# Peptides against a protein of PDB entry 3ESW: the designs that were tried, part 59

Target 1, 322 residues: chain A of PDB entry 3ESW
Amino acid sequence: NNIDFDSIAKMLLIKYKDFILSKFKKAAPVENIRFQNLVHTNQFAQGVLGQSQHLCTVYDNPSWHSIVLETLDLDLIYKNVDKEFAKDGHAEGENIYTDYLVKELLRYFKQDFFKWCNKPDCNHCGQNTSENMTPLGSQGPNGEESKFNCGTVEIYKCNRCGNITRFPRYNDPIKLLETRKGRCGEWCNLFTLILKSFGLDVRYVWNREDHVWCEYFSNFLNRWVHVDSCEQSFDQPYIYSINWNKKMSYCIAFGKDGVVDVSKRYILQNELPRDQIKEEDLKFLCQFITKRLRYSLNDDEIYQLACRDEQEQIELIRGKTQ

## One batch from the design tools (peptide; aimed at target 1 L13 Q311)

Design b2_p25_5_s2 (made by RFdiffusion4, then SolubleMPNN; from b2_p25_5, 17 letters changed)
Fold by OpenDDE base, seed 4:
Structure b2_p25_5_s2 (fold): chain B 322 residues (1-322), chain A 25 residues (1-25)
Amino acid sequence: as target 1 above (322 residues)
Amino acid sequence: EEEIKKLLEKLGKEVYLEEQLKKLE
């Protein structure tokens, strides 16, 4: 009796896929009720939902990707990538090339392209005048600033010339390609778009304790990789808890394919109370939003993403990268 | 046959990961 191993393998695979796919079926009425109740009764849940509605979709804009690629010095970027890639003796076509690309984009963005803005320079006095700037407070955007999704404008007075300088906190990443300055919010916003423009799988990570960064899915490492444009950091999730000794409670990753609590990756010590939501409710919330984001995907895509999710969850629970 | 073996290995790994996840949660 020749065991038809092919038939058995196919059958097992089908059954396993069906099992996985069954988890991503449309939410039951009871789950919808739970979700609605949660987001209406828990402010943190409402916040996560609100962020997901923006961050999970906003960067999937082909027109923006084109503008980004037209704005960046691609010749310089790829020259540097190729140089470092060749230096380390890698052959063309290796998945590790993308890691080199992300590392160069981090370098390029911080060193050549974007600027940290604690205080703006005086519009009248010119460059390197930020030390002369006194904050007067914040106000709403003017008519011009409002065109670029600006919610807040920081106002500064120059101690030297007395003129007022406005620092709009733009949320339009295309405007940030022009202004090329900001704080962690602007850095992460534009850098997320930049990575997306190269066709990469990217998540925006929100930390409740006033920081934001990215994650990139490395095909070489076969996992989500910490990426902080402000720090020019690649695969250093420990920098906040260990290097900065930062106290944190929540880190939530937002991507086109899901919302994930990634707190365990980044909160290694000095954990603040996670008192904003019950752990089971947060898990439910993230899973529920993730399911909704995947409703239009085919079975193979859902299956592959589910496998990726499981690997990530194991990583997060174990505290060990595979 | 080699392709089948690879597929079975992949499937086995995925099943294993799922089982491990269930044990850890």
Scores: peptide ipSAE 0.031, ipTM 0.610, DockQ to the pose 0.058
OpenDDE base, seeds 1, 2, 3, 5: peptide ipSAE 0.035, 0.084, 0.020, 0.029; ipTM 0.634, 0.728, 0.508, 0.644; seeds 1, 2 fail the geometry check

Design b2_p25_5_s3 (made by RFdiffusion4, then SolubleMPNN; from b2_p25_5, 14 letters changed)
Fold by OpenDDE base, seed 3:
Structure b2_p25_5_s3 (fold): chain B 322 residues (1-322), chain A 25 residues (1-25)
Amino acid sequence: as target 1 above (322 residues)
Amino acid sequence: KEEIEKLLEELGKKVYLEQRLKELK
């Protein structure tokens, strides 16, 4: 009796699809209770929820995408992408073009567009005067600064002229297109919006130990790719743990389609205690938020995303064994 | 029945993973 293995495989795949789809149905009352209890009793869980309410959706703004595309030198960007693609990209297929685009956006953003600001220049003395600036502390925003989602303003005094210079920590990425300066927060915020403006699948990665970066989904590599605008880094998730010898406990990725604990991708050594939440509760929290973000999607979209999620989980398990 | 359904889901996952591994090669 020739067993039709292809028929059996098809039946098993249908059953697996149905099982996956069943996980993304409306949450049961018990899951809602568990979620509410978790976010009310655990501060870390509350923080993850609060971040998800902003970071998962804020960048999906067509008006902002238009403003970004009007502000960037698209002619320069595409000229450079086309030049690099013409050298090596044709042999690898059309999907690699997006990887070249992201690499050029990293170059353009760091070299041509945005500036690192450890200390501001003196507003009176002009450019390259940051070395003369002494921090006086931080204060709340004034009436003008408050228009651009500013929570904190760093205050500096010039040692040369004695004048005060304000460095507002703007969270409005459109204001950052004007100011074109900041630290890791401002860099990642605006760069996340830039990548989204090109129609890319992007996640904002929050690290508990005061760093932030991006991931984008490469169709060529068929995985999430590490992207750090501050470092002009593409696919180098090891830079924090290995190159910086940074100690870390949590890395959480926030995207329109889900919230994912990506700590296993970035925490390769020097792992700090993960004592802020139980591992099972963090897994539940991320899955629950992800499920909510997908409630409006159809079964095919849900299944494709679930397949991508499973592939990522396999990658994260295997990567620790190398 | 529930135990069989769970086994079928596990087998379905294995078949899925094997197909994906073949596509990456």
Scores: peptide ipSAE 0.240, ipTM 0.833, DockQ to the pose 0.658
OpenDDE base, seeds 1, 2, 4, 5: peptide ipSAE 0.228, 0.231, 0.187, 0.233; ipTM 0.828, 0.833, 0.803, 0.829; seed 2 fails the geometry check

Design b2_p25_5_s4 (made by RFdiffusion4, then SolubleMPNN; from b2_p25_5, 18 letters changed)
Fold by OpenDDE base, seed 3:
Structure b2_p25_5_s4 (fold): chain B 322 residues (1-322), chain A 25 residues (1-25)
Amino acid sequence: as target 1 above (322 residues)
Amino acid sequence: KEKIEELLFKLGLEVKQLLQKQELA
């Protein structure tokens, strides 16, 4: 009796698929109650929920994607990608092209497009005058600044001319295409939109200890890849914990298809106390939000995403991110 | 439960890889 191993394998895969899909059914009343209680009683949970309501959806704007693609030097970008792909990419298959694209976008963004702004230049004295700027504090936006989702404006006085320069902290990424300057927040915000505009699977990673970056899902590597626009960094999740010796407690990734605690990818040493929420409650929260984000997806989409999620969880447990 | 799910997932991946190798053969 030749054991039909193929038939057995297919049957097992069907049963497994059904099991996975069962986890993504509508939340039970008890889960809804747990969720509501958690977000009303835990400030960290409320913060994660609030961020998810913005970050998981804001970058899925086709009008913004068009504006981005019209603003970037696409000819230069694709010329450079094609050049690097022609050297080494053909041997690895077509899926590696997107990795070359992301690497070029990192280069282009940091070197050609966007500027780091620790302090603004003096509006009166001109370029390279930031060293002469003294912070006076922060204030609310004026009527013009408020049009571009600005919560805070940093105020600086020039030590040379005495004039005041405003540095509005814009959250509108379209305004950032004009201003082309900022800190980690502005860099990550606009760069996330840029990557999304190329049709890539991207997550925004929030670190509780005042840093933010991206993750890109590489079809070539078949995993989530660390991407930091400020550092022109691709697949270097260790840079914070090891190179910077940064102490961190939480890293949360926000994407259109889910919210994931990615702390294990980035917190390799110098772990700060994780005392803001119970680990079980954080796991529940991320899963619950992820489930909600997937309510409109079909069974095949849900299954594929669930497989990707499980692969990521295995990766994070094994420490085999590299 | 989580260990069983991980084992099932690993088994599923191995089966998928085997099936892909057979389709390419």
Scores: peptide ipSAE 0.021, ipTM 0.489, DockQ to the pose 0.238
OpenDDE base, seeds 1, 2, 4, 5: peptide ipSAE 0.015, 0.017, 0.017, 0.016; ipTM 0.478, 0.489, 0.472, 0.499; seed 5 fails the geometry check

Design b2_p25_6 (made by RFdiffusion4)
Pose (drawn by RFdiffusion4):
Structure b2_p25_6 (pose): chain A 322 residues (1-322), chain P 25 residues (1-25); non-standard residues A184 YCM
Amino acid sequence: as target 1 above (322 residues)
Amino acid sequence: STELEQQLEELRQINTYLEHLLEEL
């Protein structure tokens, strides 16, 4: 009995596919209650549910993608990307070009395109002039800025001239292309859209302790890569937990293909208690949403995606890539 | 290297499926 593994191996891969295609089916009403309900037991759940709605489908918008592309200096971007490919892009330029592109986009976005804003500059006084602004609080948007999905307008008084500069907080990323300024919040909104506009596979990562950033899929490194525009950072998920020494509890990724707990990638010390939701329920929550996010996908798509997800669980469950 | 990576992915899928079958017992 030379036991035939190659037979048994090739078999199983077949059986596995059925197991997978079955998992991502229906929404049998049994687990539906578990969902509709959990979103009432717990707000961390309603939190994730709400964000999934604002953040997964939103950046897939050709109208927007095109405007961003018109607006960005592609000649400049691709020239530099090409210049860096020139100084030899790995023996295997095996979709490495895509990585060089993301890196250059980070540079352009930071060094060139968008600017930070704590207090705003005075609208009437010069440009470099923010530290003589004392804030008078926040309020609703006026008629004009109401168009751009704005909730709060921070208003400021200039002690040197008396005029009031205002700093609307927009969510319409196309509006940000114009204003070209803001904090993580909008820096991240626009940067996610920018990444999506090059057709990259992109995600919005949300840290409960007030920071947001991106994840991009590097086919070259065939895994997700941490991208933070504010810090012009490429593959440095430790940056928050270690470099900054920031204490964190949860990290959640959002995208067209799914919602995934990516905490393990980032919360690698200074771990805070995860006391917001039964861990079993969170797994379920993401799975149900990810499953829901895929009813209209076909079998080949449902499967290839589920494998990428699995490859990611092993990466997170373990302590490393591969 | 690519063949070994592919085989490793397949082994992972098989192990996951076998762990699922054991859970049914």

Design b2_p25_6_s1 (made by RFdiffusion4, then SolubleMPNN; from b2_p25_6, 18 letters changed)
Fold by OpenDDE base, seed 3:
Structure b2_p25_6_s1 (fold): chain B 322 residues (1-322), chain A 25 residues (1-25)
Amino acid sequence: as target 1 above (322 residues)
Amino acid sequence: DKEKKLLEKQLELIKKYLEELKKKE
């Protein structure tokens, strides 16, 4: 009896698809109650929800994408991508081109476009005067600074001329295209928008221990890839735990299609206590928010994303066992 | 056939997932 393995495989895939889709149906009343209770009683959960309401949607702005693409030197970028892609003789196929693009965007952003600002230069003394700047503290934005979603302004006094220099911490990524300077927050914010402007699948990764970076979904590698604009880093998730010996507790990825605890990708050693929320509650929270973000998607889109999620979970399990 | 390749990939994913679930039990 020739077992029709193809027929059995098709039947199993149909049943599996239906099972996966069933998880993304409208939340049961009990799940809604659990969610509401969790976000009202747990500060960490409330923080994750608040971040998801902003970070999951803010970068999906076509008007911002146009402004970004008009601001960048696209001719230089694509010229460099084409040069690097041509070296490999197209042997790896077209999907690898996007990896070359992201690598060039990392280079371009760090080397040609954006600057790290630990302290601002003195507005009076000019360039390379940050060493003369003494922090006086932080204050609220003025009327002009408040137009660009400024949460705080760092105040510095020049030791040479005595003048005050303001360093507004802008959250408007379009303003960052003008200022072209900042710390990890400004770098990641603008770079996330830049990657999104090229039509890429991108997540913003928040680390509780005061760092932020991106993930890009590589079609060539068929996985989420670590991307840090500050470090010009591509596919080096180990840099924080291993190279920096950084202690970390939580890394949460925020994207248009979901919220994912990616701590297992980045926390390889020096793990801090995960005491802000129960692991089961965090898993539930991320799944619940992800489910809400996918409510408008069709069954095929939901299924494809669910398959991607399962692949990522398998990867994260295996990575801890190696 | 693109569909066949997709199905094969999905089947492989399911198999890998089931294997990982069995290791946790």
Scores: peptide ipSAE 0.019, ipTM 0.414, DockQ to the pose 0.222
OpenDDE base, seeds 1, 2, 4, 5: peptide ipSAE 0.019, 0.020, 0.018, 0.007; ipTM 0.451, 0.452, 0.499, 0.360; seeds 1, 2 fail the geometry check

Design b2_p25_6_s2 (made by RFdiffusion4, then SolubleMPNN; from b2_p25_6, 16 letters changed)
Fold by OpenDDE base, seed 2:
Structure b2_p25_6_s2 (fold): chain B 322 residues (1-322), chain A 25 residues (1-25)
Amino acid sequence: as target 1 above (322 residues)
Amino acid sequence: DKEKELLKKELELIKKYLEELEKLK
């Protein structure tokens, strides 16, 4: 019997596709019960769910994308991308151009567009007066600040003039296009929107140990690429664990198509105890949220994303990001 | 030929994933 290996391979792929698609069908009652119990009993799980409800969808706003593209110096950006692309001279295909675009957006954002704000300048004394600012604490937003999804306002007193300066921590990324200043939260928030505005596949990565960054899916590299706007960093997931010697426990990526524990990409040493949730429960939670995010997708979209998920899981297990 | 190449890549991915899952058992 000439085993038609090609026919067997095709049948296996069909069965595999069907198996993958079956995982994205409506959750069984037992899974819903497990999910509800987990988010009601585990604070970390509730936090991940809450973040997913915001971060997975908020950046998919066409009106915001238009405002971003109208605000950025696109002529400068594309001129620089074209220039760097032309220097490398490699006909490595159209897909590498997007990597150059992301690298230029990192440069443009850090060098030309946005500012790090450890302390605000004094509103009365003007520019370069942050050294004279003493923190007094934080308070709730006023009526004007509340219009821009402000959760907290840091209050500073000028040691020189005695006036109070408010530093509202805006969560509205459109307001951040105006203010053009912040810390890692504001940087990552606006930069995530910027990348999304170019039609890129982007995830927001939350680290439990008070840092946030992005991941971009490179079609050229065929993987998720670390992107940190604060550091102007592209494809350097090791910077936190190795360069900063940062201790970390959890890194969770939030995208429109899923929630993924990406801790293995970034936590290379100095791992803190992962005691906030059982590993099996975290895996279940991320899969369950991901399943919900994909409910409206067609079978081909689900299958393509599942193939991407599998490739990422292999990458994360092998520790070969390079 | 493109379909065959895609099929091969998918099978290789499945194989690699299964191999890694077996190491986790």
Scores: peptide ipSAE 0.019, ipTM 0.440, DockQ to the pose 0.235
OpenDDE base, seeds 1, 3, 4, 5: peptide ipSAE 0.018, 0.017, 0.017, 0.017; ipTM 0.435, 0.404, 0.419, 0.461; seed 1 fails the geometry check

Design b2_p25_6_s3 (made by RFdiffusion4, then SolubleMPNN; from b2_p25_6, 16 letters changed)
Fold by OpenDDE base, seed 3:
Formats: structure tokens, sequence, C-alpha cells
Structure b2_p25_6_s3 (fold): chain B 322 residues (1-322), chain A 25 residues (1-25)
């Protein structure tokens, strides 16, 4: 009996597609009740929902993309990308070009464009005076600072001249194109927008233990790739757990097409207790938000994204077993 | 009858594979 394996495979693919699409249909009443109860009773769930409402959509702004592209030295960037691609990229095909672009953007951003600011320079004494700055605390934004989505302003006194310097923590990434300085929050915020401005699939990764970074979907590698602008790091998810010996509990990725618990990619050792939410409830929450983000997509888009999600889940399972 | 039984066997294989894929999640 010659089993027509090709016919079985075709039927399997049809049934699988229908099954996947069924999961992305309108939420059942019971799922809505579970979701509402979860976000009202669990503070961590409420935080994830609140972040998703901002981070999943804020960077999909064509006006901001134009401003970014007008602000960056595109001639320098593409010249460097073309130079590196010409050495090795032709053998690997056109899809690798985007990996070279992201690597150059990491270089350009850290070396040429943005600055780390642990303490600001004194506004009176000038450059390289941050060592003379003493923190006095934090304040609310003034009338000018409040125009740029400023949540808090750090206040510093110069030990040399006695003058006060304000360091506003701007959340407006367009303002960060002007200020060109910050900590991990400002770095990741602006760099996420920069990557999005090149039309890339990008996620913002929030770590509960006070760090943030990006993920980029590489078509060449066919996976989500770790990207940290602060570290000029590409595809080094181990740097936090291994190199820094950082203790972590949660890493959540926020993108236009979904919210994903990516903790398994980054928490390789020194895992802190995951006691903020039940694992089943976190999985449900991320899936529920992801489902909502995909409501306007067609069946083919939903299916393609679902296949990508499954590949990522397989990767995350295998990575813990190696 | 043989064709119907073959279709039933194929459907059962598909269902088992779908269950397996769900178990990997």
Amino acid sequence: as target 1 above (322 residues)
Amino acid sequence: EKEEELKKQELNLIEKYLEYLESLK
C-alpha cells in the first residue's frame, strides 16, 4: 500500500493552518473574563498590559521615521555597510545585508551619535565635568521639559561652581535625537525607533531587573537576534547572565505583532524567583495581547506570524537543553 | 470502503500530529 505521503502532507498542512487560524479568532467570553480578572488582580500583568499599549505601537510612526532618517548620517552608514558587505556578504546572499546594516547602526549609534550619561556635565563648567556632579534627587518636569514626555528630572549640584544642572529623563525619542545622551532607557528607546525607521522587524525587550534592549528579526538567520545599543552587541544574548553575572527573573519582548516572554533566551543562570505571576497566567496574558494585536491582519499574515512564533518557541526550548 | 478507511487513517494521523505539535508548546 503506497501511502501517498505527499497527499497526507498537504492535508496535514491544511488542517494545521485551519487549527492555527482558529486560535486567532475573536476571544471567547471566558478568555475575556480571565484577561480582565488577571489585569485587575495582578500588578505584574497590569504592568505588562500598560507597557504593551505603548511599546507595541509607539514606534510605528512614519513621521518619526522620516525625522530619524533625516537626522542620521545615512551616507556614512550605507558607505560602511556596503564596504563590509562587499568583503563577505556576496557569498551569503542579499538577506545578510540587513545584518550588516544593524551592526553598522550599533557602531554608528555608540561611537558617533549617542553618549552614555551616568551624570550630566555641569552646564556652567562645560564638557567632562560629570565627576564634579553630586545628585540632589529627582523632581517633576518644568513647563519646557513636560513638552517632551518627561517623567522625572534628576537634579545635580556641581561641587566646583555650586550651580544646579538638570538631567530630564525624556521618553520622547525625537527629543533624544537632539539631546543625544542618556542611560539604557534612552539608548534603547531611540535605538528601537532608529531600527524601525529602516523598516526592520524590531521588539523592545524589558527586563524587570532594570535593563532594556532590542531584538531584530534577521531574515538571514531566520530568528530573533539580540541587539543591545549600549553594548554595541549583536547576537550575544548571554552577555547579561554570563558576562555580567546578572540575576534576572523576567524578560518580556514588545513588538507591533506580539508580546513574548523571552526570558529563556537571556536568563541562562542566576535566575531569580518568578513569583510575580503564575507561569500559565503570563503565557495566557502574552498570547491574549498578541491575539489582539493581530486582529486586523489577514489569514496569511496571521499564519506566517504564527509559524514564526512556533519556530521561536522551539528555539527557546532547545536553547535551555544545550 | 478501502478509500474511506484510508481517509480515516490519514485523518487520525493528522490529529495525532496536531496533538503532538500542541504538546511541544
Scores: peptide ipSAE 0.026, ipTM 0.415, DockQ to the pose 0.058
OpenDDE base, seeds 1, 2, 4, 5: peptide ipSAE 0.018, 0.020, 0.025, 0.020; ipTM 0.383, 0.540, 0.552, 0.467

Design b2_p25_6_s4 (made by RFdiffusion4, then SolubleMPNN; from b2_p25_6, 15 letters changed)
Fold by OpenDDE base, seed 3:
Structure b2_p25_6_s4 (fold): chain B 322 residues (1-322), chain A 25 residues (1-25)
Amino acid sequence: as target 1 above (322 residues)
Amino acid sequence: SKEEELLRQQLELINKYLEELEKKK
């Protein structure tokens, strides 16, 4: 009796499919109770949920994508991408083209488009006067600033002319296309939108220790790739822990298809205590939010994303062992 | 680790499924 191993394999695949799909169905009452209790009793969990409600969906705005593409110098960008792509001897249609695009967008954004603003220039004295600015503190937005999702305005006094300069911390990425300046928050916010506007799979990574960056899913590399617009960095997840010697506790990635604890990718040394939430509760929280984000997806999309999820988890496990 | 082995097994099953799906297109 030749055991039809192919038939057995097909049957096992069907059962496995049903099992995986069952994980993405409507949450059981027990899971809902656990989730509600967690977000009401744990401040960190509440924060992750609040961020997911914004960051997972805000960048999926077609009108914003159009405004971005109309604002950027696309001719320059694609000219540079094509030049570097051709220089390395690649043929058109290779998946690696998107990696070249992201690298050029990093270059363009940092060198040609956006500026770092530790302190603003004096509105009266003009350019390159930030050295003369003294911080006076922060206040709420005025009526004009409030139109652009501004939570805080930093106030500076010029030591030369005595005038006050306002630095509103805008959260509206469309306003940032106009202002073209900020710190890591403004950089990451606008750059995330820029990458999304090119139709790329992008996540926003929040670090508890006051830094933020992106991840891009490279079809060529078949993995999530670290992207930091402030550093013009591509695929250098080690820069924080190793190069900066930064101490970190949590890195959480927020995307349209899920919320993932990516701490293992970035926290290579100098790990701070992870005492804000139980590890099992954080894992549950991320999975629960991810499940909700995928409720409308079909079976094939769920399987593709499940494959990606498992590949990422394998990568994250191995990265700690190397 | 036991966890890594489980994930590898799951990945293998998912990849086999995706390969079969591509053959149907």
Scores: peptide ipSAE 0.024, ipTM 0.510, DockQ to the pose 0.102
OpenDDE base, seeds 1, 2, 4, 5: peptide ipSAE 0.016, 0.015, 0.022, 0.017; ipTM 0.451, 0.476, 0.524, 0.431

Design b2_p25_7 (made by RFdiffusion4)
Pose (drawn by RFdiffusion4):
Structure b2_p25_7 (pose): chain A 322 residues (1-322), chain P 25 residues (1-25); non-standard residues A184 YCM
Amino acid sequence: as target 1 above (322 residues)
Amino acid sequence: SFKDFVTDFATSMLTSNPNAVLNAN
């Protein structure tokens, strides 16, 4: 009995596909209650649910993608990307070009395109002039800035001239293309959209302890890659936990294809208690949403995606890539 | 039991030879 593994191996891969295609089916009402309910037991759940709605579908918008592309200096971007491909891009330029592009976009965005704003500059006094602004709080948007999905307008008084500069906080990333300034918040909103506009596979990563950033899928490294625009950073998920020494509890990724707990990629010391939601319930929550996010996908799509997800679980469950 | 086995196997195969898993019919 030379036991035939190749037979049994080829068989199973078949059986596995059925198990997978079954998993991403229906929404049998049984687990539906578990969902509609959990979203009332727990707000961390409503939190994730709400954000999934604002953040997964939103950046897939051709109208926007095109405006961003019109607006960005593609000649410049692609020139530099090409210049860096020139100083050899790995023996296997095997979709490595995509990585060089993301890196260059980070550079352009930071060095060139968008600017940070703690207190704003005075609108009437010069440009370099923020530290003579004392804030008078926040309030609602006026008529004009109401158009751009704004909730809060921080207002400031200039002690040197008396005029009031205002700093609306927008969510319309197309508006940010114009204003070209802000904090992680909008830096990240626009940068996610920018990444999506090159047709990249992109995600919005949310840290409960007030920071946001991106994840991009590198076909060259065939895994998700951490991208943080504010820090012009490429593959440095440790940056928060170690370099900054920031204490963190949860990290959640959002995208067209799904919602995934990516904590393990980032919270690699200074771990805070995860005391917000039964870990079992969180797994369920993401799975249900990811499943929901895929009813209209076909079998080949449902499967290929589920494998990428699995490849990611092993990466996180373990301590490494591969 | 069977399903768990198959899942463990497929997972091991996915890490050792992903193409075999991704090209499964």

Design b2_p25_7_s1 (made by RFdiffusion4, then SolubleMPNN; from b2_p25_7, 18 letters changed)
Fold by OpenDDE base, seed 3:
Structure b2_p25_7_s1 (fold): chain B 322 residues (1-322), chain A 25 residues (1-25)
Amino acid sequence: as target 1 above (322 residues)
Amino acid sequence: SIDEMIKKLAKELLEKDPEKVYNAK
């Protein structure tokens, strides 16, 4: 009797699918109580929830995508992508084209489009005067700045002319298309929107130790890929822990379909204490938020995403992506 | 449990042949 291993595998996979789908049903009353208690008693959990309410949905705006695509030099971008893609002879299939696109968007954004702003130039003295700027502190936004979701304005005095220059920290990514300058927050915010505008699966990664970056889901590599617009970096998750020797405690990824603790991808050494929340409670929190984000999806979409999540968890445990 | 065994097998298959797991009907 030839054991049809393929039929057994199919039957087991159907049972697996049913099991996965059962987990994504409406939360039990006990889970809701646990969630409410956690976000009311733990400040870190409250912070993760607050960030998820913004970061998981804000970039899914078709109007913003149109404005982005109208603002970028698409002819230049696609010309460069096509040029690099043609060199590799198309042998690796159509899915690799998106990796070339993301690499070109990283180049274009850093080299041609956006500027790093450690200190602003003096509004009176003109370009390349940031070295003459002394920080005076931070203020709330004025009436004009407040229109663009500005929480803080950094104030600088020019040592040469004595004039005050304001550096608003805008959170409106459409305003950042105009200003074209900022630090890691502004870079990651606008670059996340740019990637989303090309129809890509993108997550915003928040690091507790004052850095932020993106992850892109590569259909070619079949995994989440590290993307840092500030560094023009593609698939280099080690740059923070190894190259920068950065100490880190938490890296949380926020996307339309889920919230994931991705700390294991980026914290390779110099781990800081993870004392803000119990590991089990953080895992529960991320799963609970993810479940809520998927409530409107059909069974096939839920299953596909759950398979992707499980692949990512395997990757994060084994450290095999490098 | 049977559920734990199924999960383990699915994880192993996701590593070896992910397409088979994604295409489960």
Scores: peptide ipSAE 0.473, ipTM 0.936, DockQ to the pose 0.755
OpenDDE base, seeds 1, 2, 4, 5: peptide ipSAE 0.437, 0.440, 0.399, 0.447; ipTM 0.927, 0.932, 0.917, 0.933

